# Peptides against a protein of PDB entry 3VZA, part 99

Target 1, 98 residues: chain A of PDB entry 3VZA
Amino acid sequence: RVERLCKSKELFEERLGLEIRRIHNEQLQFIFRHIDHKDPDKPYMFTLSINEQGDYEVTSCTPPLDCISEFQLKVRETNNFSAFIANIRKAFTALSFK
Target 2, 62 residues: chain B of PDB entry 3VZA
Amino acid sequence: AAYVTQLYYKISRIDWDYEVEPARIKGIHYGPDIAQPINMDSSHHSRCFISDYLWSLVPTAW

## One batch from the design tools (peptide; made by RFdiffusion4, then SolubleMPNN)

Design b2_p20_7_s4 (from b2_p20_7, 10 letters changed)
Fold by OpenDDE base, seed 5:
Structure b2_p20_7_s4 (fold): chain B 98 residues (1-98), chain C 62 residues (1-62), chain A 20 residues (1-20)
Amino acid sequence: as target 1 above (98 residues)
Amino acid sequence: as target 2 above (62 residues)
Amino acid sequence: SLEELDKVPVTELLQQILNS
């Protein structure tokens, strides 16, 4: 089972181009790759925490996204975490075209 | 790793087939309508295309 | 199962990851 779990994580990381890491101060880092077709390994990332109120809170976004605050509001309202992540990736993709 | 993989499922709604050769990207996407199979040869696509395609399966409507 | 997993709030999963 351990082997399968490790394999599963690796498959998701490679196929979705999304890495999820736990970092300092009780935060999760979401790292998107495979965004820029000219530079597939270029990372686009944001960090997320659950604040004292129990709400999703984006603590950083690199590169910055104008829409990130709106997305944070939307995910708090809808609890649609899937759409939250997908929309962030969509925004990063749009940003990569400059 | 268990919780992380569960989170990946929550995000993507994809369940991989772990019994196929590494070059085969096979699984099921559980969308809002009907479940759709995923079955592609990774050697025929770029990493970016594969990721873009898989993410295209994920609804962005809130 | 996936059916049972669908019942788990994402926030709960996130907290589990953070607490692991």
Scores: peptide ipSAE 0.778, ipTM 0.962, DockQ to the pose 0.947
Fold by OpenDDE base, seed 3:
Structure b2_p20_7_s4 (fold): chain B 98 residues (1-98), chain C 62 residues (1-62), chain A 20 residues (1-20)
Amino acid sequence: as target 1 above (98 residues)
Amino acid sequence: as target 2 above (62 residues)
Amino acid sequence: SLEELDKVPVTELLQQILNS
């Protein structure tokens, strides 16, 4: 089962082009790749924490997204984390086209 | 490790088939209404195309 | 199972990751 879990993580990372890391100060880093077809390894990332109130809080976004604050509000309202991540990727994709 | 893979599922709603050859991207996407199979040969597509396709399965409606 | 996982709040899952 341990081997299955390791394989599963690797498959998700490669196929979705999404890496998830735990970083300092109780934060998660979400790193998107495969966004820019001209530079597939270029990272697009944001960091996320759960604040004292238990709400999702985006602590950084690189490159910055004008819509990230709105998305944070929407995920707090809807609790649709899947749509939250998917919309961020969509926004990064749009940004890659300048 | 289990929690991270569970998070990937919560995000994508994809369950992979782990018994196929490495080049075969096979699994099931569990949409809100109907589950749809995933079955593609990775050697026929770029990494970006594959990722874009899989993410296209994920609804963006809040 | 996936059915049981569908019932788990993401916030709970995230907290488990952060505490692991």
Scores: peptide ipSAE 0.779, ipTM 0.962, DockQ to the pose 0.945
Fold by OpenDDE base, seed 4:
Structure b2_p20_7_s4 (fold): chain B 98 residues (1-98), chain C 62 residues (1-62), chain A 20 residues (1-20)
Amino acid sequence: as target 1 above (98 residues)
Amino acid sequence: as target 2 above (62 residues)
Amino acid sequence: SLEELDKVPVTELLQQILNS
């Protein structure tokens, strides 16, 4: 089962172009790739923590997204984490067109 | 990796078929109303296209 | 199972990852 779990992670990373890392200060880093078709390996990323109130908190976003604060509000209101991540990717995709 | 893979499922609602050949992207996306099969030949598509397609399955409605 | 996983809050998974 451990082998399958490792394989599963790799499949998700490659197929979704999304890597999830635990980084310093109790944060998760979400790294999107495969956004720019001309530069598939270019990373688009944000970091996330759970604050003292237990709420989702975006601690960084690279490149910056104008909508990220609104998305943070929305995910706190709806608890729809899937839509949160998907909307961020959508926003990064739009940004990649410059 | 268990919690991470579970998180990937929570995000994407995709369950992969792990028994197929590496070039085959096969699984099921569980949408809010219907389940949709995924069955792609990765050799026929770019990495970006594959990712875009899979993410297109994920609803963005809050 | 996936049915059981559907009942788990995402925040719980996130905390588990952070605590791993």
Scores: peptide ipSAE 0.779, ipTM 0.962, DockQ to the pose 0.920
Fold by OpenDDE base, seed 1:
Structure b2_p20_7_s4 (fold): chain B 98 residues (1-98), chain C 62 residues (1-62), chain A 20 residues (1-20)
Amino acid sequence: as target 1 above (98 residues)
Amino acid sequence: as target 2 above (62 residues)
Amino acid sequence: SLEELDKVPVTELLQQILNS
């Protein structure tokens, strides 16, 4: 089972182009790749924590997204974490065309 | 690793088939209406295309 | 199972990852 879990993580990372890792100060880092078709390895990332109130809090975004604050508000209101991540990727994709 | 893979499922709603050849991207996407099969030959597509396609399965409506 | 996993809130998973 451990072998399958490791394989599962690797499959998701490669196929979705999304890496998830724990970093310092009780934060999670979400790293998107495969965004720019001309530079597939270029990372687009944000960091996330759960604040003292138990709410999602984006602590950084690279490159910056004008919509990230709105998305943070939306995910707090809806608790739709899937849409949250998908919309961030969509925004990064749009940014890659500029 | 277990919690991370569970998080990937929460995000994508995809369950992979782990018993196929490495070049085969096979699984099931559990959408809001019906489950849809995924079955791709990765050798026929770029990594970016594959990722874009899979993410296109994930609803963005809040 | 996936059915049981659908009942787990994402915040719980995130906390588990952070506490691992």
Scores: peptide ipSAE 0.779, ipTM 0.962, DockQ to the pose 0.920

Design b2_p20_8_s1 (from b2_p20_8, 6 letters changed)
Fold by OpenDDE base, seed 5:
Structure b2_p20_8_s1 (fold): chain B 98 residues (1-98), chain C 62 residues (1-62), chain A 20 residues (1-20)
Amino acid sequence: as target 1 above (98 residues)
Amino acid sequence: as target 2 above (62 residues)
Amino acid sequence: RREELDKVDVKELLRKIIES
């Protein structure tokens, strides 16, 4: 089971180009790669926490996204976390076009 | 960790086939209405293309 | 198992990851 879990994580990381890390102050860091086809290893990332009110809270976004605050509101309203992550990646992709 | 892999599924709705060779990207995407198979040869595509393709399977509608 | 995962609340899942 442990081996299966490790393999699963590796497959998701490589194929989706998405790494998920726990960082300080009870936050999760989501790191997107494979965004810029000219530089596949260039990271696009944001950090997320569940605040004291129990709401999704984006604590950082690098590079910054104008739409991130709106997405935070949307995920709070819909609880559609999948769409939340997918839209962020879509926004990062658009940003990479300069 | 188990929770992280669960989170990947919650995000992507993809279930991988872990029994195939590494070069074969095989799995199932569970869409809102129907499940669709994933089956591609990674040697024929760039890493960015593969990721873009897989993410294209994930609905962005809220 | 996938049916079970579909029932999992993502927010609770995130809490478990953060607190693990």
Scores: peptide ipSAE 0.773, ipTM 0.962, DockQ to the pose 0.931
Fold by OpenDDE base, seed 4:
Formats: structure tokens, sequence, C-alpha cells
Structure b2_p20_8_s1 (fold): chain B 98 residues (1-98), chain C 62 residues (1-62), chain A 20 residues (1-20)
């Protein structure tokens, strides 16, 4: 089972171009790659925590996204985490076209 | 690793077929109304194209 | 199994990942 889980994680990381890391201060880091077709390894990332109120909280975003605050509001309202992540990737993709 | 893989499923709604050769990207995307098969030859596509395609399966409607 | 995963609360899942 451990082997299957490791393989599953690797497949998701490579195919989705999304890496998920635990970082300091009880946060998760989401790292998108394969965004810029001219530089597939260029990372686009944000960090996320569940704050004291139990709400999703974006603690950083690199590069910055103008829409990230609105997305945080939307995911708190809808609890649609899938759409949250997908919309962030969409926004990073748009940003990569400068 | 178990929780992380569960999170990947919650995000993408993709279930991979782990029994195929590495060059074959095979699985199922579970949408709200339909289940869509995934079956790609990775050697015929760039990494960016593959990722873009898979993410295109994920609804962005809130 | 996937039916059970569909019932899992994402926020709780995130907490488990953070705490693991």
Amino acid sequence: as target 1 above (98 residues)
Amino acid sequence: as target 2 above (62 residues)
Amino acid sequence: RREELDKVDVKELLRKIIES
C-alpha cells in the first residue's frame, strides 16, 4: 500500500504539475509547475492555512495574484476547494502570458 | 502520503490507473454528471500540454 | 472507496495533512 501511495503522489505531481508541501507554522504550500510553456519548471505557488476561526487563509502568493483575496472569499462561502485550486492555476496561467 | 493523495483526488477528481506503463496516462475523471476516461500517450505531448489538459477537466464554477 | 472520499470534508483533510 505504501508503494501505491508513493506512486500515486508522484503521478499527481508530474501530471498535474502540482506539489503539496507541509511548511512551518502549520501551513501547506501548493507549488504549480508546467504553467509557462517556455519555462515548464518555473514555480507558481501559494501557502494556505486554516486560521483560528476555522477559515481558509492564504498566507502568501508568489507571484502575487490580484484575484487571490476574492478566491479566498469564494472558497469560504462555497467550500469548493477544487474550484479554488483550479481557479488559482487558471489565474497563474493568465499571469504567465504577462 | 495517504492524506495527500486523498487531497489530490478531492482537488482533481481523478483516479489513476496504476497498472499501465509509465508512458501511458490512464485514469478516470469524475465530474458531477459524467465520468470521463483519460487515456494519453505522454510521449506525444509536452508536460505543459498534459497538465493543461488535465486541469481543463476540473470545473472552475464555484 | 471513492464514494467515501466524496464524503470527506476537505478542511478536515487539510488539518490532518498539516498535523501529520
Scores: peptide ipSAE 0.773, ipTM 0.962, DockQ to the pose 0.937
Fold by OpenDDE base, seed 3:
Structure b2_p20_8_s1 (fold): chain B 98 residues (1-98), chain C 62 residues (1-62), chain A 20 residues (1-20)
Amino acid sequence: as target 1 above (98 residues)
Amino acid sequence: as target 2 above (62 residues)
Amino acid sequence: RREELDKVDVKELLRKIIES
């Protein structure tokens, strides 16, 4: 099972171009790659925590997204975390076209 | 790794087939209505195309 | 298995990852 879990994580990382890391101060870092077809390894990142009120909180976004605050509001309202992540990737993709 | 893989599923709704050769991207995407198979030859596509395609399966409606 | 995962609260899952 451990081997399968490790393989699963690697497959998701490569195929989705999404890496998830636990970082300092009880945060998760979401790193998107494969966004810019001209530079597939260029990272697009945001960090997330669950604050003391139990709400999703984006603590950083690199590069910045104008829509990130709205997405934070939407995920708090809907709890649709899948749409939250997918919309962020969509926004990063749009940003990559300059 | 267990919780992270669960999170990947919660995000993508994809379940991979782990019993195929590495060059074959095979799995199932569980949509809201029906499950759809994923079956790609990775050698025929760029990494970016593969990722874009898989993410296109994920609804963005809130 | 997947049916059970569909019932898991994402926020709780995130907490488990953060605390792991």
Scores: peptide ipSAE 0.775, ipTM 0.962, DockQ to the pose 0.930
Fold by OpenDDE base, seed 2:
Structure b2_p20_8_s1 (fold): chain B 98 residues (1-98), chain C 62 residues (1-62), chain A 20 residues (1-20)
Amino acid sequence: as target 1 above (98 residues)
Amino acid sequence: as target 2 above (62 residues)
Amino acid sequence: RREELDKVDVKELLRKIIES
């Protein structure tokens, strides 16, 4: 089972171009790659925590996204984490064309 | 880890077929109403295209 | 299994990942 889990993680990382890391101060880092077709390895990332109120909180976003604050509000309202991540990737994709 | 793979599923709603050859991207995407198979030859596509395609399966409606 | 996963709260899952 452990081997299967490791393989699963690797498949998701490569195929979705999304890496998830635990970082300091009880945060998760989400790293998107395969965004820029000209530079597939260029990372687009944000960090996330669950704050004292139990709410999703984006603690950083690189490169910055104008819409990230709105997305944070939306995910707090809907708890649709899937849409949250997907919309962030969509926003990063749009940014890569600029 | 188990929790991370669970999170990937919660995000993507994709379940991979782990018993196929590496060049084959095979799995199932579980949409709200219907499950749809994924079956791609990775050698025919760029990494970016593959990722874009898979993410296109994920609804962005809140 | 997937049906059970669909019932898992994402926020709790995130906490478990953070704490692991």
Scores: peptide ipSAE 0.774, ipTM 0.962, DockQ to the pose 0.911

Design b2_p20_8_s2 (from b2_p20_8, 8 letters changed)
Fold by OpenDDE base, seed 3:
Structure b2_p20_8_s2 (fold): chain B 98 residues (1-98), chain C 62 residues (1-62), chain A 20 residues (1-20)
Amino acid sequence: as target 1 above (98 residues)
Amino acid sequence: as target 2 above (62 residues)
Amino acid sequence: RLEELDKVDVKELLQQILNS
């Protein structure tokens, strides 16, 4: 099972181009790659925590996204975390075209 | 890794077929209405194309 | 297994990752 879980994680990372890391101060880092077709390994990332109120809180976004605050609001309202992540990737993709 | 893989599923709604050769991207995407099979030959596509395609399966409606 | 996972709250899942 452990082997399968490791394989699963690797498959998701490679195929979705999304890495999820636990970082300092009780935060999760979401790293998107495969965004820029000219530079597939270029990372686009944001960090997330659950604040004292139990709400999703984006603590950083690199490169910055104008829409990230709105997305944070939306995910708090809808609790649709899938759409939250997908929309962020969509926004990063749009940004990659400058 | 268990919780992380569960999170990947919660995000993508994709369940991979782990019993196929590495070059085969095979699985099922569970959309809100219907389940769709995924079956790609990774050697025929760029990494970016594959990722873009898979993410295109994920609804962005809130 | 997947149907059980569909019932899991994402926020709780995130917390478990953060606390692991």
Scores: peptide ipSAE 0.777, ipTM 0.963, DockQ to the pose 0.945; fails the geometry check
Fold by OpenDDE base, seed 2:
Structure b2_p20_8_s2 (fold): chain B 98 residues (1-98), chain C 62 residues (1-62), chain A 20 residues (1-20)
Amino acid sequence: as target 1 above (98 residues)
Amino acid sequence: as target 2 above (62 residues)
Amino acid sequence: RLEELDKVDVKELLQQILNS
């Protein structure tokens, strides 16, 4: 089971181009790659926490996204975390076209 | 790793087939109404294309 | 297995990750 879990994580990381890390101060870092077809390893990332009110809180976004605050509001309203992540990736993709 | 892989599923709704050759990207995407198979030869696509395709399966409607 | 996972609240899952 442990072996499968490790393999699963690796498959998701490579195929989705999404790495998930736990970082300091009770935060998760989401790192997107495979966004820029000319630079597939270029990272697009944001950090997330659950604040004291129990709400999703984006604590950083690199590069910055104008829509990130709106997405934070939407995920708080809907709890649709899948759409949250997918929309962020979509926004990063749009940004990569400059 | 267990919780992280569970999170990947919650995000993507993809369940991989772990018993195929490494070059085969095989699994099932569970959409809101129907399940769709995933079956790709990774040697025929760029990493970016593969990721873009898989993410295209994930609804962006809130 | 996946059916059970569909019942899990994502926020609780995130908390489990953060607390692990």
Scores: peptide ipSAE 0.777, ipTM 0.962, DockQ to the pose 0.888
Fold by OpenDDE base, seed 1:
Structure b2_p20_8_s2 (fold): chain B 98 residues (1-98), chain C 62 residues (1-62), chain A 20 residues (1-20)
Amino acid sequence: as target 1 above (98 residues)
Amino acid sequence: as target 2 above (62 residues)
Amino acid sequence: RLEELDKVDVKELLQQILNS
């Protein structure tokens, strides 16, 4: 089972181009790659925590997204974390075309 | 890694087939209404195309 | 397996990751 879990993580990372890491101060870092077709390894990332109120809180976003604060509001309202991540990736993708 | 892989499923709703050859991207995406099979030859596509395709399966409606 | 996972709250899952 452990071997399968390791393989599963690697498959998701490569196929979705999404890496998830624990970082300092009780935060998760989400790193998107495979966004820019001209530079597939270019990272697009944000960090996330659960604040004292129990709400999702984006603590950083690189490169910055104008829509990230709105997405934070939406995920707090809907609890649709899947849509939250997918919309962020869509926004990063749009940014890569500018 | 158990919680992280569970999180990947919660995000993507994809369950991989782990018994196929490495070049075969095979699995099932569980949409809100239907289950959609995934079956791709990775050697025929770029990494970016594959990722874009898989993410296109994930609804963005809140 | 997946049926049980569908019942898990993502926020709780995130907390488990952060506390692991």
Scores: peptide ipSAE 0.776, ipTM 0.962, DockQ to the pose 0.906
Fold by OpenDDE base, seed 4:
Structure b2_p20_8_s2 (fold): chain B 98 residues (1-98), chain C 62 residues (1-62), chain A 20 residues (1-20)
Amino acid sequence: as target 1 above (98 residues)
Amino acid sequence: as target 2 above (62 residues)
Amino acid sequence: RLEELDKVDVKELLQQILNS
């Protein structure tokens, strides 16, 4: 089972181009790759925490996204975390064309 | 790793087939209304194309 | 297995990751 879990994580990381890390101060870092077709390893990332109110809070976004604050509001309202992550990736993708 | 893989499922709604050859990207995406199979030969596509395709399966509607 | 996972709140899952 442990072997499968490790394999599963690796498959998701490679196929989705999404790495999830725990970082300091009780935060999760979401690192998107495979965004820029000309530079597949170029990272697009944001960090996330659950604040004292129990709400999703984006603590950083690199490169910056104008829409990230709106997405934070939407995920708090809907609790649709899947759409939250997918929309962020979509926004990073759009940014890569600039 | 267990919680992280569970999170990947919560995000993507994809369940991989772990018994196929490494080059075969096979699984099931569980959409809100229907489940659809995933079955790709990774050797025929770029990493970016594969990721873009898989993410295209994930609804962006809030 | 997946049916049970669908019942899990993502926020709780995130907290479990952060606390692990």
Scores: peptide ipSAE 0.776, ipTM 0.962, DockQ to the pose 0.889

Design b2_p20_8_s3 (from b2_p20_8, 7 letters changed)
Fold by OpenDDE base, seed 2:
Structure b2_p20_8_s3 (fold): chain B 98 residues (1-98), chain C 62 residues (1-62), chain A 20 residues (1-20)
Amino acid sequence: as target 1 above (98 residues)
Amino acid sequence: as target 2 above (62 residues)
Amino acid sequence: RLEELDKVPVKELLRKIISS
């Protein structure tokens, strides 16, 4: 049911503090919130595509993460997308402590 | 969006209980070996704490 | 339901989202 799906999406967005959007040029935008406890609505985001070779490709990261290129490599090697997203959030969390 | 919710599950391995009151965060996290229940009162926690806790359930090992 | 979803590659889901 559409109603259930809508509710599910909203629950995930709020509880995980993760929003997923389709944006231009066949990309997905992953927006993390609830990272900074002093500014819960501050977004930490990256965009992702699947390139012509079929590989995960991070097309942007805001704020930038030094480890994002390594994570891109790791997810290509392992195909562990869950760990990919979780590690990015972990990195954003670390960054929020400045 | 069905595919987006499916993606959320793929990422988090969480299945929510949709039959409880909004203030109750109830579901099941399916770890690699063990499934564990989630059961929180959202009124007792900040949004950041809740998110941090839920993400702590997601393994970061590649 | 979830068992069936476990069989779906993430890339397939991503492609479906991107193309939707």
Scores: peptide ipSAE 0.790, ipTM 0.963, DockQ to the pose 0.953
Fold by OpenDDE base, seed 3:
Structure b2_p20_8_s3 (fold): chain B 98 residues (1-98), chain C 62 residues (1-62), chain A 20 residues (1-20)
Amino acid sequence: as target 1 above (98 residues)
Amino acid sequence: as target 2 above (62 residues)
Amino acid sequence: RLEELDKVPVKELLRKIISS
């Protein structure tokens, strides 16, 4: 089972181009790759925590997204985490075209 | 890794078929309407295309 | 298995990842 779980994580990372890491101060880092077709390994990332109130809180975004604060509001309102992540990737994709 | 893989599922709603050859991207996407099969030959596509395609399956409506 | 996972809140998963 452990072997399958490791394989599963690797498949998701490669196929979705999304890596999820635990980082300092009880935060998660979401790293998108495969965004720029000319530079597939270029990372687009944001960090996330659950604050003391139990709400999603974006603590950083690199490169910065003007819409990230709006998305944080939306995910708090809808609790649709899937759409939250998908919209962030969509925004990063748009940004990659400058 | 268990919770991470579970999180990937909650994000993408994709369940991979782990019993196929490495070059075969096979699974099921469970959308809000109906489940759709995924069946791709990775050797015929770029990594970026594959990722873009899979993410296109994920609804962005809040 | 997936139907059971559908019942788990995302925040619960996130907390478990953060605490691991």
Scores: peptide ipSAE 0.790, ipTM 0.964, DockQ to the pose 0.914
Fold by OpenDDE base, seed 4:
Structure b2_p20_8_s3 (fold): chain B 98 residues (1-98), chain C 62 residues (1-62), chain A 20 residues (1-20)
Amino acid sequence: as target 1 above (98 residues)
Amino acid sequence: as target 2 above (62 residues)
Amino acid sequence: RLEELDKVPVKELLRKIISS
């Protein structure tokens, strides 16, 4: 089962172009690749924590997204984490065309 | 890695078929109202196309 | 398995990953 779990993680990372890492100060880093078709390995990333109030908090975003604060508000209101991640990827994709 | 893979499912709602050949991208996406099969030959597509396609399955409505 | 996973809040998973 451990072998399957490792394989599963690798499949998700490659196929979704999304890597999830635990980093310092109790944060998670979400790294999107496969965004720029001309540079598939170019990373687009943000970091996330759950603050003392229990709310999702974006602690960094590289490159910066104008919409990230609004998305943070939306995910707190709806608790739709899937849409949160998908919308961030959509925003990074739009940014890659500029 | 168990929690991370579970998180990937929570995000994507995709369950992979782990018994197929490496070049075959096969699984099921569980949408809110319908389950959609995934069945692609990765050798026929770029990595970016594959990722874009899979993410297109994930609803962005809040 | 997936049906049971659908019952788990995302925040719970995130906390478990952060604390692992």
Scores: peptide ipSAE 0.790, ipTM 0.963, DockQ to the pose 0.957
Fold by OpenDDE base, seed 5:
Structure b2_p20_8_s3 (fold): chain B 98 residues (1-98), chain C 62 residues (1-62), chain A 20 residues (1-20)
Amino acid sequence: as target 1 above (98 residues)
Amino acid sequence: as target 2 above (62 residues)
Amino acid sequence: RLEELDKVPVKELLRKIISS
């Protein structure tokens, strides 16, 4: 199972271009790559925590996204975490063309 | 790694076929309506195209 | 396996990752 889990993580990281890391202060870092077709290794990332109220909280976003606060509100309202991540990637993709 | 891979599934709704050759991207996307197969030759596509394609399977509607 | 995983709230998974 350990071998499968390791392989699974690697496949998701490479194929989705998404890395998930635990970082300091009880946060998760989501790192998107494969966004810019001219620079596939360029990272687009945000950090996330669950605050004392139990709500999703974006603690950083690099590069900044104007829509990130709205997405945070939406995911709190809908609990649709999948759409939350997908919309962030979509926003980063749009940003890469500017 | 177990919880992280589970999170990847929660995000993407993709289950990979781990028994195929590395160059074959094969799996199943479990969308809200009908499960759809994934089956592509990675050697025919860029990394960015592959990622874009897979993410296109993930609904963005809240 | 996946059917059982569908029952797990994402926040629970996130907390488990954070506390691991």
Scores: peptide ipSAE 0.790, ipTM 0.963, DockQ to the pose 0.961; fails the geometry check

